# Peptides against a protein of PDB entry 4M9S, part 9

Target 1, 135 residues: chain A of PDB entry 4M9S
Amino acid sequence: SRGLVGVECITPYSYKSLAMALQRCVEVLSDEDRSALAFAVVMPPGVDIPVKLWSCVIPVDICSNEEEQLDDEVADRLKRLSKRGALLSGKRMPVLTFKIDHIIHMFLKHVVDAQTIANGISILEQRLLEIGNNN

## One batch from the design tools (peptide; aimed at target 1 A38 V111)

Design b1_p12_1_s4 (made by RFdiffusion4, then SolubleMPNN; from b1_p12_1, 8 letters changed)
Fold by OpenDDE base, seed 2:
Structure b1_p12_1_s4 (fold): chain B 135 residues (1-135), chain A 12 residues (1-12)
Amino acid sequence: as target 1 above (135 residues)
Amino acid sequence: PPSVYPVLVPAP
């Protein structure tokens, strides 16, 4: 969903209006989808991120530790978010990726708990290192 | 942008 691509909040008023609209969207999400959205803040905005990297930070409660199931569950959550306004933008080709827009990312930086952001970044860094070392 | 009170905390 590209609904807010190219939109910039250049005034406090416009930002507040956007924030209010987005807040309403957030409030109607399930707990799991809201959590996924929160952790999207740790991703660089405007970049198509593979699902595998999203899975490094999005919490998933699955009975199996199979990586394929993890990625599928994460993808499902991200897909749901992509269907909610401009929260995320998904691409299927050449590989399944999701992107957070700058404006949404800016919103999240202000509304996501600071400790969550810090923890999410730390977790991402740790898991990226593990992936790198296992290659 | 103006500051916004934190409202998002992931579920445990």
Scores: peptide ipSAE 0.065, ipTM 0.722, DockQ to the pose 0.404
OpenDDE base, seeds 1, 3, 4, 5: peptide ipSAE 0.051, 0.049, 0.046, 0.043; ipTM 0.691, 0.690, 0.680, 0.667

Design b1_p12_2 (made by RFdiffusion4)
Pose (drawn by RFdiffusion4):
Structure b1_p12_2 (pose): chain A 126 residues (1-60, 70-135), chain P 12 residues (1-12)
Amino acid sequence: SRGLVGVECITPYSYKSLAMALQRCVEVLSDEDRSALAFAVVMPPGVDIPVKLWSCVIPVLDDEVADRLKRLSKRGALLSGKRMPVLTFKIDHIIHMFLKHVVDAQTIANGISILEQRLLEIGNNN
Amino acid sequence: HPDYFDFDNIHE
């Protein structure tokens, strides 16, 4: 209910809070990977979820979502790969409350909607 | 490319 700023303190670390650190990992990022990351906010964290359940919210055969999610986990270790049972990714929690009070307030609602939308279109496949 | 992140919140 306040993000990483709820716990920021003088620590042996050079950063007042972990968000100031993560700030850079996002700054060095490919402009688009900045995009895919900026959207993975609206995902469930600590939950393993498939490439297609991702192809819904991440921008651009749609494995390209996976390629971005791979660079994203290789570069700053921001995401997480888990090869089988099915090619799936996962967003950890700290790497989430970073994005909550950091990603544009509107883009949160837009990801919520673009998803409930593309979810419903997989509902129409049947 | 649009700006998705508000880094001012980090430094508040």

Design b1_p12_2_s1 (made by RFdiffusion4, then SolubleMPNN; from b1_p12_2, 7 letters changed)
Fold by OpenDDE base, seed 1:
Structure b1_p12_2_s1 (fold): chain B 135 residues (1-135), chain A 12 residues (1-12)
Amino acid sequence: as target 1 above (135 residues)
Amino acid sequence: APQYFDFSRVYA
């Protein structure tokens, strides 16, 4: 571990150093995982989010649109992210969830394109409304 | 613009 868990940015220098460390982690990700990480910024930090909700915003290019396959693919990506520099934290019980840390979120909001963030929020809202209407 | 998604916007 890089020891990033629990670290807070108390000075501009600390933030810059943390950002550099996180950027190194991002650089070694695959395109798919990097994309997943980008859209993770859409989620509220510090909240355990079920995989089903993650699947509403995480782009999937390889797998089919079947619900089960989609969730599995998204889960795999999130699992990989959770193994790198505490980018995410996973929880299996009672439901499989993932959470983005405040520090990671703070990093992402400055490196992810603003339009991507806005689009992700909009897409999530729309898809949740659809789910709500269908259930 | 919001910094992250607010679930209360959907489940108000």
Scores: peptide ipSAE 0.458, ipTM 0.867, DockQ to the pose 0.033
OpenDDE base, seeds 2, 3, 4, 5: peptide ipSAE 0.453, 0.452, 0.452, 0.449; ipTM 0.866, 0.862, 0.861, 0.863

Design b1_p12_2_s2 (made by RFdiffusion4, then SolubleMPNN; from b1_p12_2, 6 letters changed)
Fold by OpenDDE base, seed 4:
Structure b1_p12_2_s2 (fold): chain B 135 residues (1-135), chain A 12 residues (1-12)
Amino acid sequence: as target 1 above (135 residues)
Amino acid sequence: FPQYFRFDVVYE
């Protein structure tokens, strides 16, 4: 993945330029990848998040009765996003994780629909609670 | 698909 300029060194102009570029990137995504990117906003930036946790909020268009298949589908979407600019950064070891950069996260916070953000956070919290209680 | 972004998406 390509590195991005740190948030602290981004000027308003730089942000605008980057935002325009990012918007163009979003516009050319498939519906599936675009939806995945939208819900990526609910994850904390700068943290390597396991695919299992991503799968809590990333919508999958097809129903799968297999949890493993669900994670694979989510991983595929995240992988595609990681290959498009610097939207995400993937790491395979020790476990497959993806990280959203602070700059991308900041962008998403401003462009993703507020209701989508709220819903995503709610869903994430609910599923994390369930996971925590079941472990 | 629902619109998740506040800007209009134009496919290129």
Scores: peptide ipSAE 0.406, ipTM 0.806, DockQ to the pose 0.311
OpenDDE base, seeds 1, 2, 3, 5: peptide ipSAE 0.398, 0.394, 0.399, 0.400; ipTM 0.803, 0.797, 0.804, 0.805; seed 2 fails the geometry check

Design b1_p12_2_s3 (made by RFdiffusion4, then SolubleMPNN; from b1_p12_2, 7 letters changed)
Fold by OpenDDE base, seed 5:
Structure b1_p12_2_s3 (fold): chain B 135 residues (1-135), chain A 12 residues (1-12)
Amino acid sequence: as target 1 above (135 residues)
Amino acid sequence: SPQYFNFDRVYS
């Protein structure tokens, strides 16, 4: 239960200032984008993750059951997050990927509720197994 | 706090 202010960080910004800025960002997000950001905590920081893997944990309610539409919706949410407070960084080539940096990830680990984190990890593991078994 | 988030931990 240690506060973020007392945590070691690799950033030129103070933890207090960063926390306040990120709090403002989170509060102005739509419910859909905020949920996407919350579940982003289950991804390893500093790694370019393809949209297919993001779609395993980002909650999406779509009418179509087509996989392509699911990935498109997830990509749109991640794109919006990448435009706000440097929450994510996206790459289009060679494959569309998104990356969460270490400092943002550290923040998320502190503020996202523990049950959400645990559920997200469990869901990711299950979906990865399904993907692996179908390949 | 918004859904999924608790910022009290940040400032504790």
Scores: peptide ipSAE 0.490, ipTM 0.876, DockQ to the pose 0.527
OpenDDE base, seeds 1, 2, 3, 4: peptide ipSAE 0.487, 0.487, 0.490, 0.489; ipTM 0.875, 0.875, 0.879, 0.875

Design b1_p12_2_s4 (made by RFdiffusion4, then SolubleMPNN; from b1_p12_2, 6 letters changed)
Fold by OpenDDE base, seed 1:
Structure b1_p12_2_s4 (fold): chain B 135 residues (1-135), chain A 12 residues (1-12)
Amino acid sequence: as target 1 above (135 residues)
Amino acid sequence: PPQYFRFDRVYE
């Protein structure tokens, strides 16, 4: 799936229509994919982010505590999201990364619950500190 | 369902 990186101008009408379409897409996602998308709001838009960093904010509550398995599960979720229109853009080389486009990010900022955003930021900060201390 | 989005309130 392609992102909206090349879109320079969106009218209010176009954005409203896009928002409605995106909401429909979100409503049919599984709980785990919905959570992954929600917490994507804490990532900077337009940046290719490695799966390892995505795994810092995407909640995984049912898989094992093995780090490798965790990353694989996160990657699978992100891959599914990338197949849903312009939600995410995946890149395999040089390393597996995913990117959220600015337009999608703007949408998420408006529709993701404020508490979820706050929690996501807190979790990301905590995990990054842990990585820095243990690496 | 978990409430991640503002519009989820309608479904709970």
Scores: peptide ipSAE 0.510, ipTM 0.850, DockQ to the pose 0.313
OpenDDE base, seeds 2, 3, 4, 5: peptide ipSAE 0.511, 0.489, 0.511, 0.507; ipTM 0.850, 0.841, 0.849, 0.846; seeds 2, 3, 4 fail the geometry check

Design b1_p12_3 (made by RFdiffusion4)
Pose (drawn by RFdiffusion4):
Structure b1_p12_3 (pose): chain A 126 residues (1-60, 70-135), chain P 12 residues (1-12)
Amino acid sequence: SRGLVGVECITPYSYKSLAMALQRCVEVLSDEDRSALAFAVVMPPGVDIPVKLWSCVIPVLDDEVADRLKRLSKRGALLSGKRMPVLTFKIDHIIHMFLKHVVDAQTIANGISILEQRLLEIGNNN
Amino acid sequence: PDYFDFDRIEDA
């Protein structure tokens, strides 16, 4: 209910809070990976979820979502790969409350909608 | 586009 700023303190670390640190990991990022990361906010954290359940919210056969999610985990270790039972990714929690009070307030609602939308279109496949 | 608001981190 306040993000990582709820716990920021003088610590042996050079950063007042972990968000100031993560700031850079996002700054060095490929412009688009900045995009895919900026959107993975609207994902369930600590939950393993498939490439297609991702192809819905991440921008551009759609494995390209996976390629971005791979660079994203290789570069700053921001996501998480889990090869089988099915090629799936996962957003951890700190790497989430970072994005909550950091990603543009609108883009949160837009990801929520673009998803409930593309979810419903998989509902129409049947 | 600017997806991130780093001013919130700096203002904190």

Design b1_p12_3_s1 (made by RFdiffusion4, then SolubleMPNN; from b1_p12_3, 4 letters changed)
Fold by OpenDDE base, seed 2:
Structure b1_p12_3_s1 (fold): chain B 135 residues (1-135), chain A 12 residues (1-12)
Amino acid sequence: as target 1 above (135 residues)
Amino acid sequence: PQLFDFDRIRAA
């Protein structure tokens, strides 16, 4: 993994240089990968999240209504993000999961639109309830 | 719609 495990920002000033580097990283992403990264902010940091749950919030515009294909598309986006330095950390075993570290999450909370964050959380909660009701 | 606002970084 290429995440920044165990690192915390104490002040905005100590974080600024890293934030600028992360900004450049975000700006070179494709639109779809950048959107995926934005909605990654709704996930709790430091937790290995299954792709199934990521698919609840990662926007996919053009995809089959088949759930498996949705998960595959989401996984591909997250895999690409995981290859961009410390943005995400992927784990293939025992199940495919992705984790956002605390630093990246803190960055996203700072720069992602507040309404987008709120909407993402609402969508996640709603879809989790649906999953729970179907089980 | 704009997802990111990097002016917040510059203002910090």
Scores: peptide ipSAE 0.558, ipTM 0.895, DockQ to the pose 0.581
OpenDDE base, seeds 1, 3, 4, 5: peptide ipSAE 0.555, 0.555, 0.556, 0.553; ipTM 0.895, 0.894, 0.894, 0.893

Design b1_p12_3_s2 (made by RFdiffusion4, then SolubleMPNN; from b1_p12_3, 5 letters changed)
Fold by OpenDDE base, seed 4:
Structure b1_p12_3_s2 (fold): chain B 135 residues (1-135), chain A 12 residues (1-12)
Amino acid sequence: as target 1 above (135 residues)
Amino acid sequence: PQLFDFSVIENA
């Protein structure tokens, strides 16, 4: 079993079947994890992204305004998502990063609300601009 | 707000 990462070509039928399976995975998530997954679509697929950058777009409403606590909460959410099949792949060393699979990303592009995607991109761009100006 | 719309999959 190659998993989702091993899928190089998807027929319309295969996509529908896979999408149905992914839909079921999304539906069983908590509201906060489902929200995190939605905003994961703004990240480029196949790239190991540091948690700090994920924290720029993943909505967190529970933790304090401290950056460290924000990163920890985001990391926890992404970790939970990574346990749901091949939604995300995490690396702990040398730096904690998460990567969204190409197939998952393609799925999210189809099912995530367009306004949510647009908002997420805008937020990411703003945060990256702020980081860039400080470096 | 509704984050996901699976109608695209259901109608495929």
Scores: peptide ipSAE 0.576, ipTM 0.900, DockQ to the pose 0.579
OpenDDE base, seeds 1, 2, 3, 5: peptide ipSAE 0.576, 0.574, 0.576, 0.575; ipTM 0.899, 0.898, 0.899, 0.899

Design b1_p12_3_s3 (made by RFdiffusion4, then SolubleMPNN; from b1_p12_3, 5 letters changed)
Fold by OpenDDE base, seed 4:
Structure b1_p12_3_s3 (fold): chain B 135 residues (1-135), chain A 12 residues (1-12)
Amino acid sequence: as target 1 above (135 residues)
Amino acid sequence: PQLFDFERIRNA
């Protein structure tokens, strides 16, 4: 079984080969999962991020604005992404978290639309500030 | 809006 965990350096060839493989993975995703993956780029790589924070940036369609439902839907999307190889890594304990690998993150930074990245960062910052002010 | 630009892969 091949894994990307622990890769610290990439040759140009390795990156291109990996990128092509990842492109194929992205192309077979649903629109909603593909969107979720795009916005995953705004998260710091290598960090276990709680679903609550993921919900700050992952766009959710076809659901109520209830926070519980939002978190569940986001979790489902992230779970599906985690089943697609090394796209994400999930942990259930002690808190449900997901982590994006450095290599995947580098790929996303390269291929995700710049405006999407900028928007995602802005949205995350805004919502984090709101959370911080309410606690 | 287009989320991904894979042409960058081909040109990299």
Scores: peptide ipSAE 0.543, ipTM 0.893, DockQ to the pose 0.577
OpenDDE base, seeds 1, 2, 3, 5: peptide ipSAE 0.540, 0.543, 0.538, 0.539; ipTM 0.891, 0.894, 0.890, 0.892; seeds 1, 2 fail the geometry check

Design b1_p12_3_s4 (made by RFdiffusion4, then SolubleMPNN; from b1_p12_3, 6 letters changed)
Fold by OpenDDE base, seed 3:
Structure b1_p12_3_s4 (fold): chain B 135 residues (1-135), chain A 12 residues (1-12)
Amino acid sequence: as target 1 above (135 residues)
Amino acid sequence: PQLFRFDVIREA
């Protein structure tokens, strides 16, 4: 399994074929998982991000559940995405984190609606400020 | 709200 990490020069054809393959992968996702993937675009690529930070931007239907249950629900969605090939990479130790690859991130920047990206960034910034002020 | 715009792939 040759990892996409070593492709320095993606030909336009290779890029188009990869984009079509990724589109198909996105289309077969559930609505919830597809939504989670869309908002993954706001995260920096190639960085192991803790679930707590993912929970700041991943949309979850308002469940009357406790904050701890929110992280678990987000983690489950990210785990499902990580099972869909190169969409996400999960790491369990020492802390549960997920990482988006540079290629996938570049794809998402291209296909995710601009308003969705802007909203996601705004939400993330607001939540980070709240976390920082409570600490 | 449409989250994805895949038409951009065909226009490139």
Scores: peptide ipSAE 0.550, ipTM 0.882, DockQ to the pose 0.590
OpenDDE base, seeds 1, 2, 4, 5: peptide ipSAE 0.548, 0.549, 0.550, 0.548; ipTM 0.884, 0.881, 0.885, 0.883

Design b1_p12_4 (made by RFdiffusion4)
Pose (drawn by RFdiffusion4):
Structure b1_p12_4 (pose): chain A 126 residues (1-60, 70-135), chain P 12 residues (1-12)
Amino acid sequence: SRGLVGVECITPYSYKSLAMALQRCVEVLSDEDRSALAFAVVMPPGVDIPVKLWSCVIPVLDDEVADRLKRLSKRGALLSGKRMPVLTFKIDHIIHMFLKHVVDAQTIANGISILEQRLLEIGNNN
Amino acid sequence: SIPPASIKPVPP
């Protein structure tokens, strides 16, 4: 209910809070990976979820979502790969409350909608 | 289409 700023303090660390640190990991990022990361906010954290349940919210055969989610986990270890039972990724929690009070307030609602939308279109496949 | 997204800088 306030993000990582709820716990920021003088610590042996050079950063007042972990968000100031993560700030850079996002700054060095490929412009698009900045995009895929900026959107993975609207995902469930600590939940393993498939490439297609991702192909819905991440921008551009759609494995390209996976490629971005791979660079994203290799580069700052921001995501998380889990090869089988099915090629799936996962957003941890700290790497989430970073994005909550950091990603543009609108883009949160837009991800929520673009998803409930593309979810419903997989509802129309049947 | 997906609109562009931005990430705000964290204040010091």

Design b1_p12_4_s1 (made by RFdiffusion4, then SolubleMPNN; from b1_p12_4 with I2L S6T K8L)
Fold by OpenDDE base, seed 4:
Structure b1_p12_4_s1 (fold): chain B 135 residues (1-135), chain A 12 residues (1-12)
Amino acid sequence: as target 1 above (135 residues)
Amino acid sequence: SLPPATILPVPP
């Protein structure tokens, strides 16, 4: 998957065309995968984020209470998203990470519900603080 | 648990 990493300048026209293409990609997602994609907006774009941090914001319905299973389920969702166009890019080595591209992130900032964004940021901050304090 | 997120249509 060629990450759109190289697009320095998106014209409004190019953005609209890309947005329409992305909209179509989003429409065919399952509700779970679409929700995962929505919460990807709270992550910094262009940064390889470990699955553990993704698990802080990706909503996973009642999987087993084991943290390992949560990370695996989150990873599976992110993998599915990475296979659908340029939504995410994954790296397996040395650690499994996923990255949201700047263009996709910009798209999400415009289409994700403002309340969802606010909630996602709040939860991410809270869980990051908890992780940071426990170490 | 986070509520399900909605992605809105592309703004005009």
Scores: peptide ipSAE 0.336, ipTM 0.858, DockQ to the pose 0.601
OpenDDE base, seeds 1, 2, 3, 5: peptide ipSAE 0.322, 0.329, 0.331, 0.328; ipTM 0.853, 0.854, 0.854, 0.855

Design b1_p12_4_s2 (made by RFdiffusion4, then SolubleMPNN; from b1_p12_4, 4 letters changed)
Fold by OpenDDE base, seed 3:
Structure b1_p12_4_s2 (fold): chain B 135 residues (1-135), chain A 12 residues (1-12)
Amino acid sequence: as target 1 above (135 residues)
Amino acid sequence: PLPPARILPVPP
């Protein structure tokens, strides 16, 4: 049974309507939540990503003594985004993870500033290297 | 700290 990977060719019309709807959702976000959503573009779509990896790219203004609360603050931001409909999908068990869908990811690739994307990728790579060297 | 991310308007 060949699974019809229906490449739903999103017509330019469907793309424009979807993009306009998503733009309206983005406009009502807080500055913090909008920034978190923008950096979600560096994550692979369709993959359940642990909060620890999200914490590598989600910008959180923490006081120097609150590093232990970083993952909790990141989780709260991602939870708020998941409540805004299709922006993110959260899973609590077995491990707290969040996933960005392909459609949202494609939107972000077109609307997020290129320098923001480049910076997010660079920081993710650096922090992953640090995590890997500390093990 | 990452600079503020910018989401640009969808072009018409």
Scores: peptide ipSAE 0.453, ipTM 0.885, DockQ to the pose 0.543
OpenDDE base, seeds 1, 2, 4, 5: peptide ipSAE 0.446, 0.324, 0.450, 0.452; ipTM 0.885, 0.815, 0.883, 0.884

Design b1_p12_4_s3 (made by RFdiffusion4, then SolubleMPNN; from b1_p12_4, 4 letters changed)
Fold by OpenDDE base, seed 2:
Structure b1_p12_4_s3 (fold): chain B 135 residues (1-135), chain A 12 residues (1-12)
Amino acid sequence: as target 1 above (135 residues)
Amino acid sequence: PLPPATILPVPP
């Protein structure tokens, strides 16, 4: 597996001030949206990721086993996060995608529990393998 | 389903 080469992001903002601002944004999120944001750390920054791939790591408790309903619920969470300014950037065309920028990703790498990150990566890898084998 | 993820407080 080619390791994602981490791009160092140079920001004119002090990390401390940005982190404090982001922390305040995180504190006002629902537990559900905060969890979704935390798992965004497993995605490569600066890449438009389809909702289908986000659904591999965003925890959703739905009564339906229908994949379409899962994607819709995940999309709703990601849309809410995208409305919180710099947290995520959504694109509707050509396919609904969401992107985490490098600055937010760097923040999450420092504040998300290491075990959560490891678990998220493991589950993403597992589910991607399953998707790849079923196609 | 993944367990809820926690975001830790930013260290001072």
Scores: peptide ipSAE 0.337, ipTM 0.859, DockQ to the pose 0.588
OpenDDE base, seeds 1, 3, 4, 5: peptide ipSAE 0.268, 0.266, 0.236, 0.277; ipTM 0.836, 0.835, 0.824, 0.841

Design b1_p12_4_s4 (made by RFdiffusion4, then SolubleMPNN; from b1_p12_4 with I2L S6R K8L)
Fold by OpenDDE base, seed 1:
Structure b1_p12_4_s4 (fold): chain B 135 residues (1-135), chain A 12 residues (1-12)
Amino acid sequence: as target 1 above (135 residues)
Amino acid sequence: SLPPARILPVPP
């Protein structure tokens, strides 16, 4: 999906209407997909993020010890979110990436639990450090 | 593993 590229909430009314629509989208997600969406709040909006970096913060309940399978499961979840309204925007070329738009990110900042945000940021920082040290 | 994530209702 293309997401909401170039769309901004410029009035309280537009924000309220969009928030209500997004709330309905969130309510019909599975628990796993809703958790994935929640942790998308820790990503910078408007940036095409590789699946490898998404895998640092997307929780996976059941997976083999193989990192490749982890990335595949994460990619599947993000793909489902990209097909559900305008929650994410995916690109396949040159590398598989997903992007959260500013308007969706702004919504998540208001509705994701503060402790969830703090935990997500902490874990992302730790895992990015580990990736950086291994290169 | 990550702790459970929670999305709250739209604030009033």
Scores: peptide ipSAE 0.427, ipTM 0.877, DockQ to the pose 0.595
OpenDDE base, seeds 2, 3, 4, 5: peptide ipSAE 0.425, 0.427, 0.420, 0.423; ipTM 0.875, 0.875, 0.875, 0.875; seed 2 fails the geometry check

Design b1_p12_5 (made by RFdiffusion4)
Pose (drawn by RFdiffusion4):
Structure b1_p12_5 (pose): chain A 126 residues (1-60, 70-135), chain P 12 residues (1-12)
Amino acid sequence: SRGLVGVECITPYSYKSLAMALQRCVEVLSDEDRSALAFAVVMPPGVDIPVKLWSCVIPVLDDEVADRLKRLSKRGALLSGKRMPVLTFKIDHIIHMFLKHVVDAQTIANGISILEQRLLEIGNNN
Amino acid sequence: SLPSFDFSSIEA
């Protein structure tokens, strides 16, 4: 209910809060990976979820979502790969409340909608 | 589209 700023303090760390640190990991990022990351906010954290349940909210056969999610985990270790049962990724929690009070307030609602939308279109496949 | 990030709350 306030993000990482709820716990920021003088610590042996050079950063007042972990968000100031993560700030850079996002700044060095490929412009698009900045995009895929900026959207993975609207995902469930600590939950393993498939490439296609990701192809819905991440921008551009759609494995390209996976490629971005791979660079994203290799570069700053921001996501998480889990090879089988099915090629799936996962967003941890700190790497989430970073994005919550950091990603543009609108883009949160837009990801919520683009998803409930593309979810419903997989509902129409049947 | 390319979204943006707001670090103002963190810098405050």

Design b1_p12_5_s1 (made by RFdiffusion4, then SolubleMPNN; from b1_p12_5, 5 letters changed)
Fold by OpenDDE base, seed 1:
Structure b1_p12_5_s1 (fold): chain B 135 residues (1-135), chain A 12 residues (1-12)
Amino acid sequence: as target 1 above (135 residues)
Amino acid sequence: MLPTFDFSIFES
């Protein structure tokens, strides 16, 4: 499935209707997929983000620190989200990426708790620093 | 702790 087409102008009614629809989508997600969605709020909207970067913020409980396992698990979650109410848009070429729509991102900024957002930003910053220092 | 979602701002 594809993400929502960017909307330059929406009415309060349209936004409320969309928000209600999105609420239902969020409520039926598993805990792990819902958590992944929450942390999507820290990504810039409208940008195709490689799975590698998603793996920096999506919480995954794995038995090992193998990067392949982490990326695969993250990819699976994002794939599921992309099939639910246009929450994400996935692309396979040239590399596997996922994009959060501006409208979805704005929605998440309103409904995701502030502590989660703050934590996600901190985690992303730290892990990006680590990636940069190791290269 | 799991993230929480608050949709009350959209409820009337």
Scores: peptide ipSAE 0.549, ipTM 0.901, DockQ to the pose 0.504
OpenDDE base, seeds 2, 3, 4, 5: peptide ipSAE 0.547, 0.547, 0.549, 0.549; ipTM 0.899, 0.901, 0.900, 0.900

Design b1_p12_5_s2 (made by RFdiffusion4, then SolubleMPNN; from b1_p12_5 with S1M S4T S9L)
Fold by OpenDDE base, seed 4:
Structure b1_p12_5_s2 (fold): chain B 135 residues (1-135), chain A 12 residues (1-12)
Amino acid sequence: as target 1 above (135 residues)
Amino acid sequence: MLPTFDFSLIEA
């Protein structure tokens, strides 16, 4: 199947039907996976984003502050999300990346609370600046 | 605090 990547435009009816399906997908997620999905809205849609950058915004509870463990846990969450329909698409080679499609991104923008979106953007911007200053 | 989702924009 084409997936959501091949959808250039949708009718209001198509969006409603898809939104209902997506709602069901969101409702069956665990709290941690649902949280990860919420923060996925801060990423630009249609772009293959390395896990390292996803780890900048996805909240993870880990026993250690080690970056590798953080990336691994984030990757696991993103992998689980990618198995829930077309929420995310992953690519393993040459670098492990995940991409959110435009339609999913549009859906999240409408249903995720505004404060979460704002906070996520702020966190991403801050951490990107830190990365940029170190390069 | 966990993010919240509002699905009220989805017509029943």
Scores: peptide ipSAE 0.562, ipTM 0.895, DockQ to the pose 0.466
OpenDDE base, seeds 1, 2, 3, 5: peptide ipSAE 0.556, 0.560, 0.558, 0.558; ipTM 0.892, 0.894, 0.893, 0.895

